# Peptides against a protein of PDB entry 6JX3: the designs that were tried, part 77

Target 1, 85 residues: chain A of PDB entry 6JX3
Amino acid sequence: AEFRLRPEISVAQTDYGMVLLDGRSGEYWQLNDTAALIVQRLLDGHSPADVAQFLTSEYEVERTDAERDIAALVTSLKENGMALP

## One batch from the design tools (peptide; made by RFdiffusion4, then SolubleMPNN)

Design b2_p27_1_s4 (from b2_p27_1 with T3R S5A M13L F17L H18Y R27V)
Fold by OpenDDE base, seed 4:
Structure b2_p27_1_s4 (fold): chain B 85 residues (1-85), chain A 27 residues (1-27)
Amino acid sequence: as target 1 above (85 residues)
Amino acid sequence: RERVAVRPSPHGLTGVLYVPEYAPRPV
């Protein structure tokens, strides 16, 4: 299924990096650079497989590690109420 | 090993989503 943020979640750029803000609860989540890169590509419509290929081409990371990191991030986004299941 | 982590924020945020930073491939 397509990766999507929950409708109450907005994206902002701050001095500390990308932030996901819950407009209802006021909860505020900061993403480090790698997390932000993955989220941005997913929101642009790239599949997790596309993102893994991108990461392995641009960075010194193995495909299996990239895939695991992407999957874990997506899971965290869903579990913490930022992304739709 | 779990590499991706949700961490408490030292700046009063709800949390920080952290994926390990990778070294860029040399050009």
Scores: peptide ipSAE 0.500, ipTM 0.821, DockQ to the pose 0.850
Fold by OpenDDE base, seed 2:
Structure b2_p27_1_s4 (fold): chain B 85 residues (1-85), chain A 27 residues (1-27)
Amino acid sequence: as target 1 above (85 residues)
Amino acid sequence: RERVAVRPSPHGLTGVLYVPEYAPRPV
Protein backbone atom coordinates (compact mmCIF):
# COMPACT_ATOMS: atom_id res chain seq x y z
CA ALA B 1 0.00 0.00 0.00
CA GLU B 2 1.11 3.55 -0.75
CA PHE B 3 2.40 5.66 2.13
CA ARG B 4 0.29 8.80 2.32
CA LEU B 5 -0.23 11.59 4.81
CA ARG B 6 -3.69 12.30 6.12
CA PRO B 7 -5.40 15.12 4.22
CA GLU B 8 -5.26 17.50 7.18
CA ILE B 9 -1.48 17.09 7.44
CA SER B 10 0.82 19.41 5.53
CA VAL B 11 4.59 19.53 5.28
CA ALA B 12 6.66 22.57 6.15
CA GLN B 13 10.38 23.16 6.08
CA THR B 14 11.67 25.17 9.02
CA ASP B 15 14.98 26.25 10.47
CA TYR B 16 14.67 23.25 12.79
CA GLY B 17 13.95 20.79 9.98
CA MET B 18 10.90 19.14 8.48
CA VAL B 19 7.61 19.70 10.28
CA LEU B 20 4.24 18.05 9.84
CA LEU B 21 1.35 20.41 10.54
CA ASP B 22 -2.14 19.31 11.49
CA GLY B 23 -4.40 21.94 9.97
CA ARG B 24 -7.36 20.93 12.09
CA SER B 25 -5.83 20.67 15.54
CA GLY B 26 -2.94 23.06 15.07
CA GLU B 27 -0.48 20.46 16.34
CA TYR B 28 3.06 20.47 14.98
CA TRP B 29 5.34 17.44 14.68
CA GLN B 30 9.02 17.92 14.01
CA LEU B 31 11.06 15.23 12.31
CA ASN B 32 14.75 14.81 12.91
CA ASP B 33 16.95 14.51 9.85
CA THR B 34 16.79 10.73 9.55
CA ALA B 35 13.03 10.64 10.01
CA ALA B 36 12.59 13.42 7.47
CA LEU B 37 14.74 11.60 4.95
CA ILE B 38 12.65 8.46 5.27
CA VAL B 39 9.33 10.31 5.07
CA GLN B 40 10.44 12.35 2.08
CA ARG B 41 11.46 9.25 0.15
CA LEU B 42 8.24 7.45 1.03
CA LEU B 43 6.22 10.47 -0.11
CA ASP B 44 8.23 10.47 -3.33
CA GLY B 45 6.85 7.01 -4.03
CA HIS B 46 9.66 4.78 -2.85
CA SER B 47 8.64 1.61 -1.06
CA PRO B 48 9.92 0.81 2.42
CA ALA B 49 12.19 -1.75 0.79
CA ASP B 50 13.52 0.91 -1.57
CA VAL B 51 14.18 3.23 1.35
CA ALA B 52 15.95 0.50 3.31
CA GLN B 53 18.20 -0.20 0.35
CA PHE B 54 18.90 3.50 -0.01
CA LEU B 55 19.79 3.88 3.66
CA THR B 56 22.14 0.90 3.72
CA SER B 57 23.89 2.10 0.58
CA GLU B 58 24.31 5.71 1.70
CA TYR B 59 24.81 5.30 5.43
CA GLU B 60 26.57 3.03 7.89
CA VAL B 61 23.47 1.13 8.95
CA GLU B 62 22.62 -2.54 8.69
CA ARG B 63 19.68 -3.63 6.56
CA THR B 64 17.84 -5.08 9.53
CA ASP B 65 18.20 -1.85 11.49
CA ALA B 66 17.08 0.25 8.54
CA GLU B 67 14.01 -1.92 8.00
CA ARG B 68 13.20 -1.78 11.69
CA ASP B 69 13.57 2.00 11.85
CA ILE B 70 11.38 2.51 8.78
CA ALA B 71 8.68 0.18 10.05
CA ALA B 72 8.66 1.80 13.47
CA LEU B 73 8.49 5.29 11.99
CA VAL B 74 5.63 4.39 9.65
CA THR B 75 3.74 2.80 12.53
CA SER B 76 4.29 5.88 14.66
CA LEU B 77 3.10 8.21 11.91
CA LYS B 78 -0.08 6.18 11.49
CA GLU B 79 -0.76 5.84 15.21
CA ASN B 80 -0.21 9.54 15.83
CA GLY B 81 -2.65 10.53 13.11
CA MET B 82 -0.18 11.82 10.55
CA ALA B 83 -0.33 9.04 7.95
CA LEU B 84 -3.27 7.13 6.54
CA PRO B 85 -3.58 3.53 7.78
CA ARG A 1 16.25 -0.68 22.93
CA GLU A 2 13.58 1.40 21.19
CA ARG A 3 15.30 3.07 18.25
CA VAL A 4 12.46 5.21 16.92
CA ALA A 5 10.75 7.45 19.43
CA VAL A 6 8.35 10.33 19.81
CA ARG A 7 9.84 12.92 22.14
CA PRO A 8 8.73 16.23 23.57
CA SER A 9 9.69 19.11 21.34
CA PRO A 10 12.29 21.54 22.62
CA HIS A 11 10.80 24.21 20.33
CA GLY A 12 7.20 24.34 21.51
CA LEU A 13 5.90 21.83 18.99
CA THR A 14 3.64 18.91 19.86
CA GLY A 15 6.42 16.40 19.51
CA VAL A 16 9.53 15.25 17.73
CA LEU A 17 9.80 12.06 15.72
CA TYR A 18 13.29 10.72 16.13
CA VAL A 19 15.09 8.06 14.13
CA PRO A 20 18.74 7.41 15.03
CA GLU A 21 21.24 9.39 13.02
CA TYR A 22 23.37 7.38 10.62
CA ALA A 23 26.93 8.10 9.65
CA PRO A 24 27.23 8.63 5.92
CA ARG A 25 29.36 6.14 4.03
CA PRO A 26 32.43 7.63 2.42
CA VAL A 27 32.10 8.50 -1.26
Scores: peptide ipSAE 0.502, ipTM 0.818, DockQ to the pose 0.851
Fold by OpenDDE base, seed 1:
Structure b2_p27_1_s4 (fold): chain B 85 residues (1-85), chain A 27 residues (1-27)
Amino acid sequence: as target 1 above (85 residues)
Amino acid sequence: RERVAVRPSPHGLTGVLYVPEYAPRPV
């Protein structure tokens, strides 16, 4: 399934890093470096499997941990109103 | 326990999406 942000969510780069802004409510979330990296790759069209492969190749992380972190992040993005179901 | 979390922002944001930092593999 395609990963997509909700239409009211904008991506911005700030002095504090990557943020997701809800243009209707004014709520916004900062992403730490790892979260930003994952979201950017998903938005670029990479699958969660692609991202897991990337993370394990570039960083000292096990495949299972990378997959779990990606899945949990996607779930959080959906549950917190940033990504479409 | 869950590794990914939404945490309070130090800059007055709604929150911070946090995924654990990974060490880069040596080149």
Scores: peptide ipSAE 0.509, ipTM 0.825, DockQ to the pose 0.853
Fold by OpenDDE base, seed 3:
Structure b2_p27_1_s4 (fold): chain B 85 residues (1-85), chain A 27 residues (1-27)
Amino acid sequence: as target 1 above (85 residues)
Amino acid sequence: RERVAVRPSPHGLTGVLYVPEYAPRPV
């Protein structure tokens, strides 16, 4: 399934990194650099498998760890009300 | 344990979504 943000979520680039803002509640989350990289690629239309391949090619990370990190991040984004199920 | 975590924001944000940093592969 395609990764998508909830309609009330806006993406902002700040001096401290990428931020996801809930326009209804005012809640917002900063993403660290690795999280931001993953989310940006997902939002650009890359599949989790594509992102994992990218990460293992560009960084010293094992495929299994990359896949686990991506899946856990996506789960967190869904559970914290940022991404659609 | 889980590598991805929600961390308190040092700047007063609701939270920080943290994925461990990776070292770039040498070219």
Scores: peptide ipSAE 0.521, ipTM 0.827, DockQ to the pose 0.842

Design b2_p27_2_s2 (from b2_p27_2, 16 letters changed)
Fold by OpenDDE base, seed 5:
Structure b2_p27_2_s2 (fold): chain B 85 residues (1-85), chain A 27 residues (1-27)
Amino acid sequence: as target 1 above (85 residues)
Amino acid sequence: AAPSLPRAESRRRVEEFRAAPITRLGS
């Protein structure tokens, strides 16, 4: 299944990085640089496997660790109401 | 293929990511 933000979530770029804003509740979250990079690639249509491959090409990280990092981020975004289940 | 970043900078960015990938700013 494709990664998608909930319809009430807006993406904004700030001086401090990517921010996700819930237009209904007013709650908003800042993503650090690597988290933003992962989310951007997922939203562009890349699979988690694609993103894991990308991370191993940029950072000194093993493929399995990259996959777990991505899964943990996606889970957090879903649990905190930003991404669709 | 080797990662594009040197090992020390790679570790810094990975650690920064894992420390706080998302931060609630307010509501």
Scores: peptide ipSAE 0.621, ipTM 0.898, DockQ to the pose 0.886
Fold by OpenDDE base, seed 1:
Structure b2_p27_2_s2 (fold): chain B 85 residues (1-85), chain A 27 residues (1-27)
Amino acid sequence: as target 1 above (85 residues)
Amino acid sequence: AAPSLPRAESRRRVEEFRAAPITRLGS
């Protein structure tokens, strides 16, 4: 399934990194640099598998670990109301 | 292919990511 942010979520780039803002509740979340990188690639249309391959080429991380990290991030974004299921 | 970042810097970034990939700042 395509990774998409919920309609009420806005993306902001700040001096502290990527921030996701819920325009309805006012709640906002900061993504660290690697999380932001993953989210950007997913939003650009890359699959989680694509992103996992990318991470293994950039960082010393095994494919299985990269896949787990991406899945955990996506789950968190969905559970905290930032990404569509 | 080998990772593009040096091993130590790579580990640092991976650990940083896993420690707190998202942080609620408030509302």
Scores: peptide ipSAE 0.622, ipTM 0.899, DockQ to the pose 0.917
Fold by OpenDDE base, seed 2:
Structure b2_p27_2_s2 (fold): chain B 85 residues (1-85), chain A 27 residues (1-27)
Amino acid sequence: as target 1 above (85 residues)
Amino acid sequence: AAPSLPRAESRRRVEEFRAAPITRLGS
C-alpha cells in the first residue's frame, strides 16, 4: 500500500518546516526536519523499506529502529487524519 | 557503510525526531 495524503491535506513549506493543513477542518500540523524528510521520500514513491535504508545511511540508527520510527510516524499521520489508511 | 553525519549530530537529529515528529499548531 502506497503512502498518500488525504485529498483535503495541503503541504506548505515554511521557514519553520513542513506544515500539513487540513482544508476541511482547518487543523494544521508541523513536521520536524526528519519527519518532513521521511514524508517527502514516501510521497516521492519510496517504500518504507527504502526510507529505512536511507535513514541508516544518513544517521547512526539501526535498521529495525528506523523501521519502527517510520511506522510510528505513518500511524500518527493516519490517526490524525493527514494520511489515507 | 558508515552514516554520513558525525555521531553527535546524528544522535541529536534522531532524538529530536523521536521526541516530537509532528506538532499540532492549531485549528
Scores: peptide ipSAE 0.618, ipTM 0.897, DockQ to the pose 0.919
Fold by OpenDDE base, seed 3:
Structure b2_p27_2_s2 (fold): chain B 85 residues (1-85), chain A 27 residues (1-27)
Amino acid sequence: as target 1 above (85 residues)
Amino acid sequence: AAPSLPRAESRRRVEEFRAAPITRLGS
């Protein structure tokens, strides 16, 4: 399934990193550098498998761990109302 | 094959990511 943000969510780039803003509630969240990297690649159309491969190429992390990290982040974004289920 | 970052730097970034990938700033 395609990773997509909810329509009310806007992305802003700040000096502190990527921020996701909920245009309805006014709530906003900051993503750390790696989370932002993952989200951007997913939004660009890369699959979780693509992103996992990228992470293992950049960081000293095992493929299985990278896949779990991505899945956990996606779950959090969905649970906190930023990404579509 | 080998990651682009040295082990120490990589480990730091991985740990930082897992600690708090998202943080609610407010509303």
Scores: peptide ipSAE 0.621, ipTM 0.898, DockQ to the pose 0.895

Design b2_p27_2_s3 (from b2_p27_2, 15 letters changed)
Fold by OpenDDE base, seed 3:
Structure b2_p27_2_s3 (fold): chain B 85 residues (1-85), chain A 27 residues (1-27)
Amino acid sequence: as target 1 above (85 residues)
Amino acid sequence: GPPSLPPEVSRALVEEHREAPIRLLGR
């Protein structure tokens, strides 16, 4: 299924990075620059495989590590109520 | 997309991501 944020989540760009706000609970989370880049590409419709290829082409990271990083981030976003399961 | 980064900066971003990709700021 397509990666999507939950309907109650709002995105804000700040001087210190991308922030996700839960409009129901009031919790808000900061994504570091790498996480923000991953989320932005996923929301744009790129697959995790696309994102892994992007990371290996632009950053000093091995493909396997990039794949694990993406999977871990997606899991965290789902577990913390930001992304739809 | 963003431009490629020097290896040392590139590596730092990846390492930072692994350690703290998300951070709860408040509720």
Scores: peptide ipSAE 0.185, ipTM 0.631, DockQ to the pose 0.596
Fold by OpenDDE base, seed 1:
Structure b2_p27_2_s3 (fold): chain B 85 residues (1-85), chain A 27 residues (1-27)
Amino acid sequence: as target 1 above (85 residues)
Amino acid sequence: GPPSLPPEVSRALVEEHREAPIRLLGR
């Protein structure tokens, strides 16, 4: 399924990295650089597989590790109310 | 610097971030 943020989530770029604000609760989530890159690619319509390929092409990371970390991030974003299931 | 793995997410109240409230609450 397509990766999408929940409608109550806002996105901002800060000096500390990408931030996702939950307009309902007032909580915000700071993404580290890797997470931000992944989310940006996913929001642009790339699949997790696409993103894994991208990461392995640009950085010193194995495909399996990239896939695992992407999956973990997506799960976290969903479980913490940032991304739609 | 290069991105670090694994991806990490930190949660806090928006008021605790000096930059975020102005940009985010404006939406």
Scores: peptide ipSAE 0.116, ipTM 0.591, DockQ to the pose 0.066; fails the geometry check
Fold by OpenDDE base, seed 5:
Structure b2_p27_2_s3 (fold): chain B 85 residues (1-85), chain A 27 residues (1-27)
Amino acid sequence: as target 1 above (85 residues)
Amino acid sequence: GPPSLPPEVSRALVEEHREAPIRLLGR
């Protein structure tokens, strides 16, 4: 239920944005600014529904599109070994 | 929270998110 990064994942803020590093494999990924914002809010304890509401209030995006984008991002983070299932 | 973005910037940011929300930098 709760969104959480895997314990081996470290978060780094760089000049180019948020980076997630796997301390075991050495694999690391860059998040774009929107993805970083979503991840930060999820890690702060906000639900995907909370984040969707936030996005629609700050950006020119429809609620359904925001929900779909968040779901797709979470799926990608899980499939690529960054977030717990 | 942060203030709303201008329409053009907002649209560009949403499009960027859809295009490449994550990117492998190395392994």
Scores: peptide ipSAE 0.232, ipTM 0.662, DockQ to the pose 0.634
Fold by OpenDDE base, seed 2:
Structure b2_p27_2_s3 (fold): chain B 85 residues (1-85), chain A 27 residues (1-27)
Amino acid sequence: as target 1 above (85 residues)
Amino acid sequence: GPPSLPPEVSRALVEEHREAPIRLLGR
């Protein structure tokens, strides 16, 4: 099960960060820099495990914290209609 | 390659993520 955005979601890169726009509802969301990085890597085909390893290697974060943060983010993106179930 | 930041900046980004990973800007 690969992480994917819903078809109606558009990605915009702005000077203020990554923005996700729902073309049907008109809602638009901003991801902070870390969330954007996670999403980008997931969309590039990296698994959550890959991303967790990346975060622990690149940032001052524990593996369990990285895993929890990734899971929470993915859940939020799905619940808010941005990512496919 | 992937971004590489100083530890202090890296830590700050992770902490920021925990507080507000996504934010509804409007509709």
Scores: peptide ipSAE 0.170, ipTM 0.639, DockQ to the pose 0.595

Design b2_p27_2_s4 (from b2_p27_2, 15 letters changed)
Fold by OpenDDE base, seed 2:
Structure b2_p27_2_s4 (fold): chain B 85 residues (1-85), chain A 27 residues (1-27)
Amino acid sequence: as target 1 above (85 residues)
Amino acid sequence: GPPSLPREVSRALVEKHRAAPITLLGR
């Protein structure tokens, strides 16, 4: 399934990083640089496998760690109401 | 995608940002 943000979520770039704002609840979350990178690539249509390959090729991160980080992030984004299930 | 970073910078950023990928700022 394609990764998508919920329609009520707004994206903002700040000096502190990428921020996701829930327009209904008013909750807003900061993504660290790694999370922002993953989200941006997923939103661009890359699969989690693509992103894992990208991280291992472009940064010093192990494949297993990349896969776990991506999966955990996607889960967190869904659980916190930012991404569609 | 983003541009490639020097290896030392890439490693530092990945290691630094592993613990808290998302942080609730407010509601």
Scores: peptide ipSAE 0.098, ipTM 0.615, DockQ to the pose 0.567
Fold by OpenDDE base, seed 1:
Structure b2_p27_2_s4 (fold): chain B 85 residues (1-85), chain A 27 residues (1-27)
Amino acid sequence: as target 1 above (85 residues)
Amino acid sequence: GPPSLPREVSRALVEKHRAAPITLLGR
């Protein structure tokens, strides 16, 4: 399925990394550099499999680890109300 | 920047914070 942020979520860049702000609750989530890269690629329309391939092709990460981390991130973003289910 | 190491990625992908002043880029 298509990865999308919820409409109340705003994206911001800070010196400490990418942040996603919930406009209703006033809370925000800070992404580390890898998470930010993954989110950006997903928002650009790449599938999790595409992103895993990208990570393994460009960086020193195992495919299985990349897939696991992407899945965990997507789950967390959905569970914490940042991404649409 | 470059991706974090796999173990660092697994440790903390997302951290929750109360809102502070930020520059919004989109919604």
Scores: peptide ipSAE 0.065, ipTM 0.606, DockQ to the pose 0.098
Fold by OpenDDE base, seed 3:
Structure b2_p27_2_s4 (fold): chain B 85 residues (1-85), chain A 27 residues (1-27)
Amino acid sequence: as target 1 above (85 residues)
Amino acid sequence: GPPSLPREVSRALVEKHRAAPITLLGR
């Protein structure tokens, strides 16, 4: 399924990084730069496999580690109410 | 699609930020 943020979530770019804000609760989270890159690419329609390939081509990270990081991040975003299941 | 980062910068960012992908800032 397509990766999507929940409708109440807004994205803000700050001097300290990407922030996701829940407009209902007021809860807001900062993404580190790796997470921000992953989210941006997923929102642009790239698959997790595309993102893993991107990470391994640009960074000193193994494919298995990239896949694990992407899966863990997506899980966290869903569990913390930022992304749709 | 999103722009790519220079390889050297991109590599440094992943290494620097691997530990804490999301952080709750407030409620």
Scores: peptide ipSAE 0.142, ipTM 0.656, DockQ to the pose 0.466
Fold by OpenDDE base, seed 4:
Structure b2_p27_2_s4 (fold): chain B 85 residues (1-85), chain A 27 residues (1-27)
Amino acid sequence: as target 1 above (85 residues)
Amino acid sequence: GPPSLPREVSRALVEKHRAAPITLLGR
């Protein structure tokens, strides 16, 4: 399934990292740098499998751990109202 | 294209930020 942000979510790049702002509720969330990289690649059209391969190639992380990290992040973004289900 | 970081920098970022991927800043 395609990863997409909800229409009301805007992305801002700050000195502290990537921030996602909900234009309706006013809530805003900061992503750590790893999460930002994952989100950026997903938004660019890469699959979770692509992103897992990217992470294992760039960092000392096992494939299964990368997959879990991506899945957990996507779940969090959906549950906190930032990404479409 | 997608972000590309030097391997040393990339590894440090993962280690530093692994605990809190998202944080609520405000409402």
Scores: peptide ipSAE 0.102, ipTM 0.628, DockQ to the pose 0.456

Design b2_p27_3_s1 (from b2_p27_3, 12 letters changed)
Fold by OpenDDE base, seed 1:
Structure b2_p27_3_s1 (fold): chain B 85 residues (1-85), chain A 27 residues (1-27)
Amino acid sequence: as target 1 above (85 residues)
Amino acid sequence: APRRPYDRSRAGANGLRRATRDVSSAF
């Protein structure tokens, strides 16, 4: 399934990194640099497999770790109400 | 170019955190 943010989520780029606002709860969330890269690529339509390949090419991380980290981040975004299931 | 350092301790779910209120100025 396509990775999408929920309709109530707004995105901003800041000096602190990528920030997400939940317009309903009023909560703000921050993504660090690697998480922001993952989210941006997923939103651009790249698959988790594509993103894993990207991470292993750009960062000192192994494929299995990249895949696990992507999955864990996506799960967290869904569980915290930012991404659609 | 050489691959960049990757901090596993800040990866996965740790890549997402509740933000301080002052980031509200971004909206």
Scores: peptide ipSAE 0.668, ipTM 0.895, DockQ to the pose 0.896
Fold by OpenDDE base, seed 4:
Structure b2_p27_3_s1 (fold): chain B 85 residues (1-85), chain A 27 residues (1-27)
Amino acid sequence: as target 1 above (85 residues)
Amino acid sequence: APRRPYDRSRAGANGLRRATRDVSSAF
């Protein structure tokens, strides 16, 4: 399934990292460095499996942990209204 | 190049947080 942000979500890059604005609620959200990289790659069309491979190649993380972290982040983005189901 | 440190405590759902600073100027 394609990872997509909801239409009302705006994205910006700042000196503090990736930020998201929910245009309906007015809420601002911040992604840390690794979360931002995950989101960016998913938005670029990479699969979660692709992203897990990327993380394990670039960071000191095991494959299973990377997969769990990606899934948890995606779930959080959906639950908090930033990503489409 | 060696792989970069990865902080599990800041990974997953903890990679996302409500912003507490004024970041409105970014948009």
Scores: peptide ipSAE 0.668, ipTM 0.895, DockQ to the pose 0.930; fails the geometry check
Fold by OpenDDE base, seed 3:
Structure b2_p27_3_s1 (fold): chain B 85 residues (1-85), chain A 27 residues (1-27)
Amino acid sequence: as target 1 above (85 residues)
Amino acid sequence: APRRPYDRSRAGANGLRRATRDVSSAF
């Protein structure tokens, strides 16, 4: 399934990292470096498997942990109203 | 070539957090 942000979500790149604005609620959210990297790659059309491979090649993380972290972040983005189900 | 440190405590759901309005200047 395609990873997509909800239409009311705006994205900005800042010195503090990737920032998201929910235009309906007015809430701001921030992604840390690793999370921003995951989200950007998913938005660029990479699969979760692609992202997991990227993480294990670039970071000191095992494949199973990378897969779990990607899934958990995606779930959080959906639950908090930023990503489409 | 060497892989970068990865902090599991800041990974997964912990990679996302509510931010304060001071980041509003980005929009």
Scores: peptide ipSAE 0.668, ipTM 0.893, DockQ to the pose 0.869
Fold by OpenDDE base, seed 5:
Structure b2_p27_3_s1 (fold): chain B 85 residues (1-85), chain A 27 residues (1-27)
Amino acid sequence: as target 1 above (85 residues)
Amino acid sequence: APRRPYDRSRAGANGLRRATRDVSSAF
């Protein structure tokens, strides 16, 4: 299934990184560099497998760890109401 | 190019955090 943000979520780029606004709750969220990279690639249509391959090529991380980190971030985005299930 | 350091303590769910009001100017 494709990764998608909920319709009430807005995205902005700042000097501090990617920022998300929940237009219904008014809450703001920040993504750090690696999390923003993951989210951007997923939103661009890359699969989690694509993103894991990208992470292992760009960062000192093993494939299994990259896969777990991607899954954990996606779960967090869903649980906090930013991504569709 | 050499691969970048990767901080596991800031990865996964820790890559997402509640932001301060300061970032509101981005919208």
Scores: peptide ipSAE 0.669, ipTM 0.896, DockQ to the pose 0.887

Design b2_p27_3_s2 (from b2_p27_3, 10 letters changed)
Fold by OpenDDE base, seed 4:
Structure b2_p27_3_s2 (fold): chain B 85 residues (1-85), chain A 27 residues (1-27)
Amino acid sequence: as target 1 above (85 residues)
Amino acid sequence: APKKPYDRSRAGANGLRPAERDVSSAF
């Protein structure tokens, strides 16, 4: 399934990390370093499996944990109105 | 190169949170 942000979501890069603006609610959100990396790769068209492989190659994390973390982040992005279902 | 540290406590849903500062000027 394709990962996409909702049309009303804007993205910016700051010295404090990636931030998101929900243009409808006016709410601002922030992503930490690994979450930003996951989102960027998903937006580039990589699958969650691709991202899990990337994380295990770059970070001290096991495959199963990486997969669960990616899934949980995607769920959070959808539940908080940033990503399309 | 060695793998980077990975903080599980900041992973998953904890990777996304309401902004803690005024970041409006970034947009």
Scores: peptide ipSAE 0.701, ipTM 0.922, DockQ to the pose 0.942
Fold by OpenDDE base, seed 1:
Structure b2_p27_3_s2 (fold): chain B 85 residues (1-85), chain A 27 residues (1-27)
Amino acid sequence: as target 1 above (85 residues)
Amino acid sequence: APKKPYDRSRAGANGLRPAERDVSSAF
């Protein structure tokens, strides 16, 4: 399925990384560098498999671990109300 | 180019966290 942020979520870039604002709750969240890359590529339309391939090409991570980490991040974004289910 | 280090301890769900400082001015 297509990865999308919820309508109430705003995105900004800072010196401390990508940040997200939940306009309903007023809460701010941060993504670290690798998480931000994952989110950016998913938002650009790349599949989780595409992102896993990207990560294994750019970082010292195995494919299986990359896939698991992507899935866990996506789950967290959904559970915390930032990404659409 | 050589592959970059990948920190598993900060991967997955740990890649997302509540903001640790006021970042409101970024919006």
Scores: peptide ipSAE 0.702, ipTM 0.923, DockQ to the pose 0.930
Fold by OpenDDE base, seed 5:
Structure b2_p27_3_s2 (fold): chain B 85 residues (1-85), chain A 27 residues (1-27)
Amino acid sequence: as target 1 above (85 residues)
Amino acid sequence: APKKPYDRSRAGANGLRPAERDVSSAF
């Protein structure tokens, strides 16, 4: 399934990074720069494999580590109620 | 351009955390 945020999640850009609001719970969440980059590319329709390739081209990270980090972030977004399963 | 540093300690699940400041005005 494609990566999607839940409909109650709002996104904003701040001087402190990307932030998410869960309109249902009222909770605010914060993404750091690399996490925000991953989320934006996934929302733009890139696959996790596409994003891993992008990360290895832009950052000092190995492919296997990039893939694991993307998967772990996606899992966290789902578990914390921001992304659809 | 050279590749950017990648901080593994802040990667994966650590890339997402509860907001540490009032960010309500951003919405």
Scores: peptide ipSAE 0.703, ipTM 0.922, DockQ to the pose 0.929
Fold by OpenDDE base, seed 3:
Structure b2_p27_3_s2 (fold): chain B 85 residues (1-85), chain A 27 residues (1-27)
Amino acid sequence: as target 1 above (85 residues)
Amino acid sequence: APKKPYDRSRAGANGLRPAERDVSSAF
């Protein structure tokens, strides 16, 4: 399924990394560098498999760990109300 | 280029957290 942010979520880049605003609750969230990279690629239309391949090519991480980390981040984004199910 | 270090302790769900500083001006 397509990865999409909820319509009330805004994205910005800061000197401290990617941040998200939930316009409904007023809550601000921040993504670290690898999480921001994952989110950016998913929003650009890359599949989780594409992102895992990218991570293993750019970072000292094994494929299985990359896949688990991507899945866990996506789950967190959905559970915290930023991504659509 | 050589691969970058990957911090597993900050990966997955730990990659997302409530903002710790005032970032309102970024929006």
Scores: peptide ipSAE 0.703, ipTM 0.923, DockQ to the pose 0.936

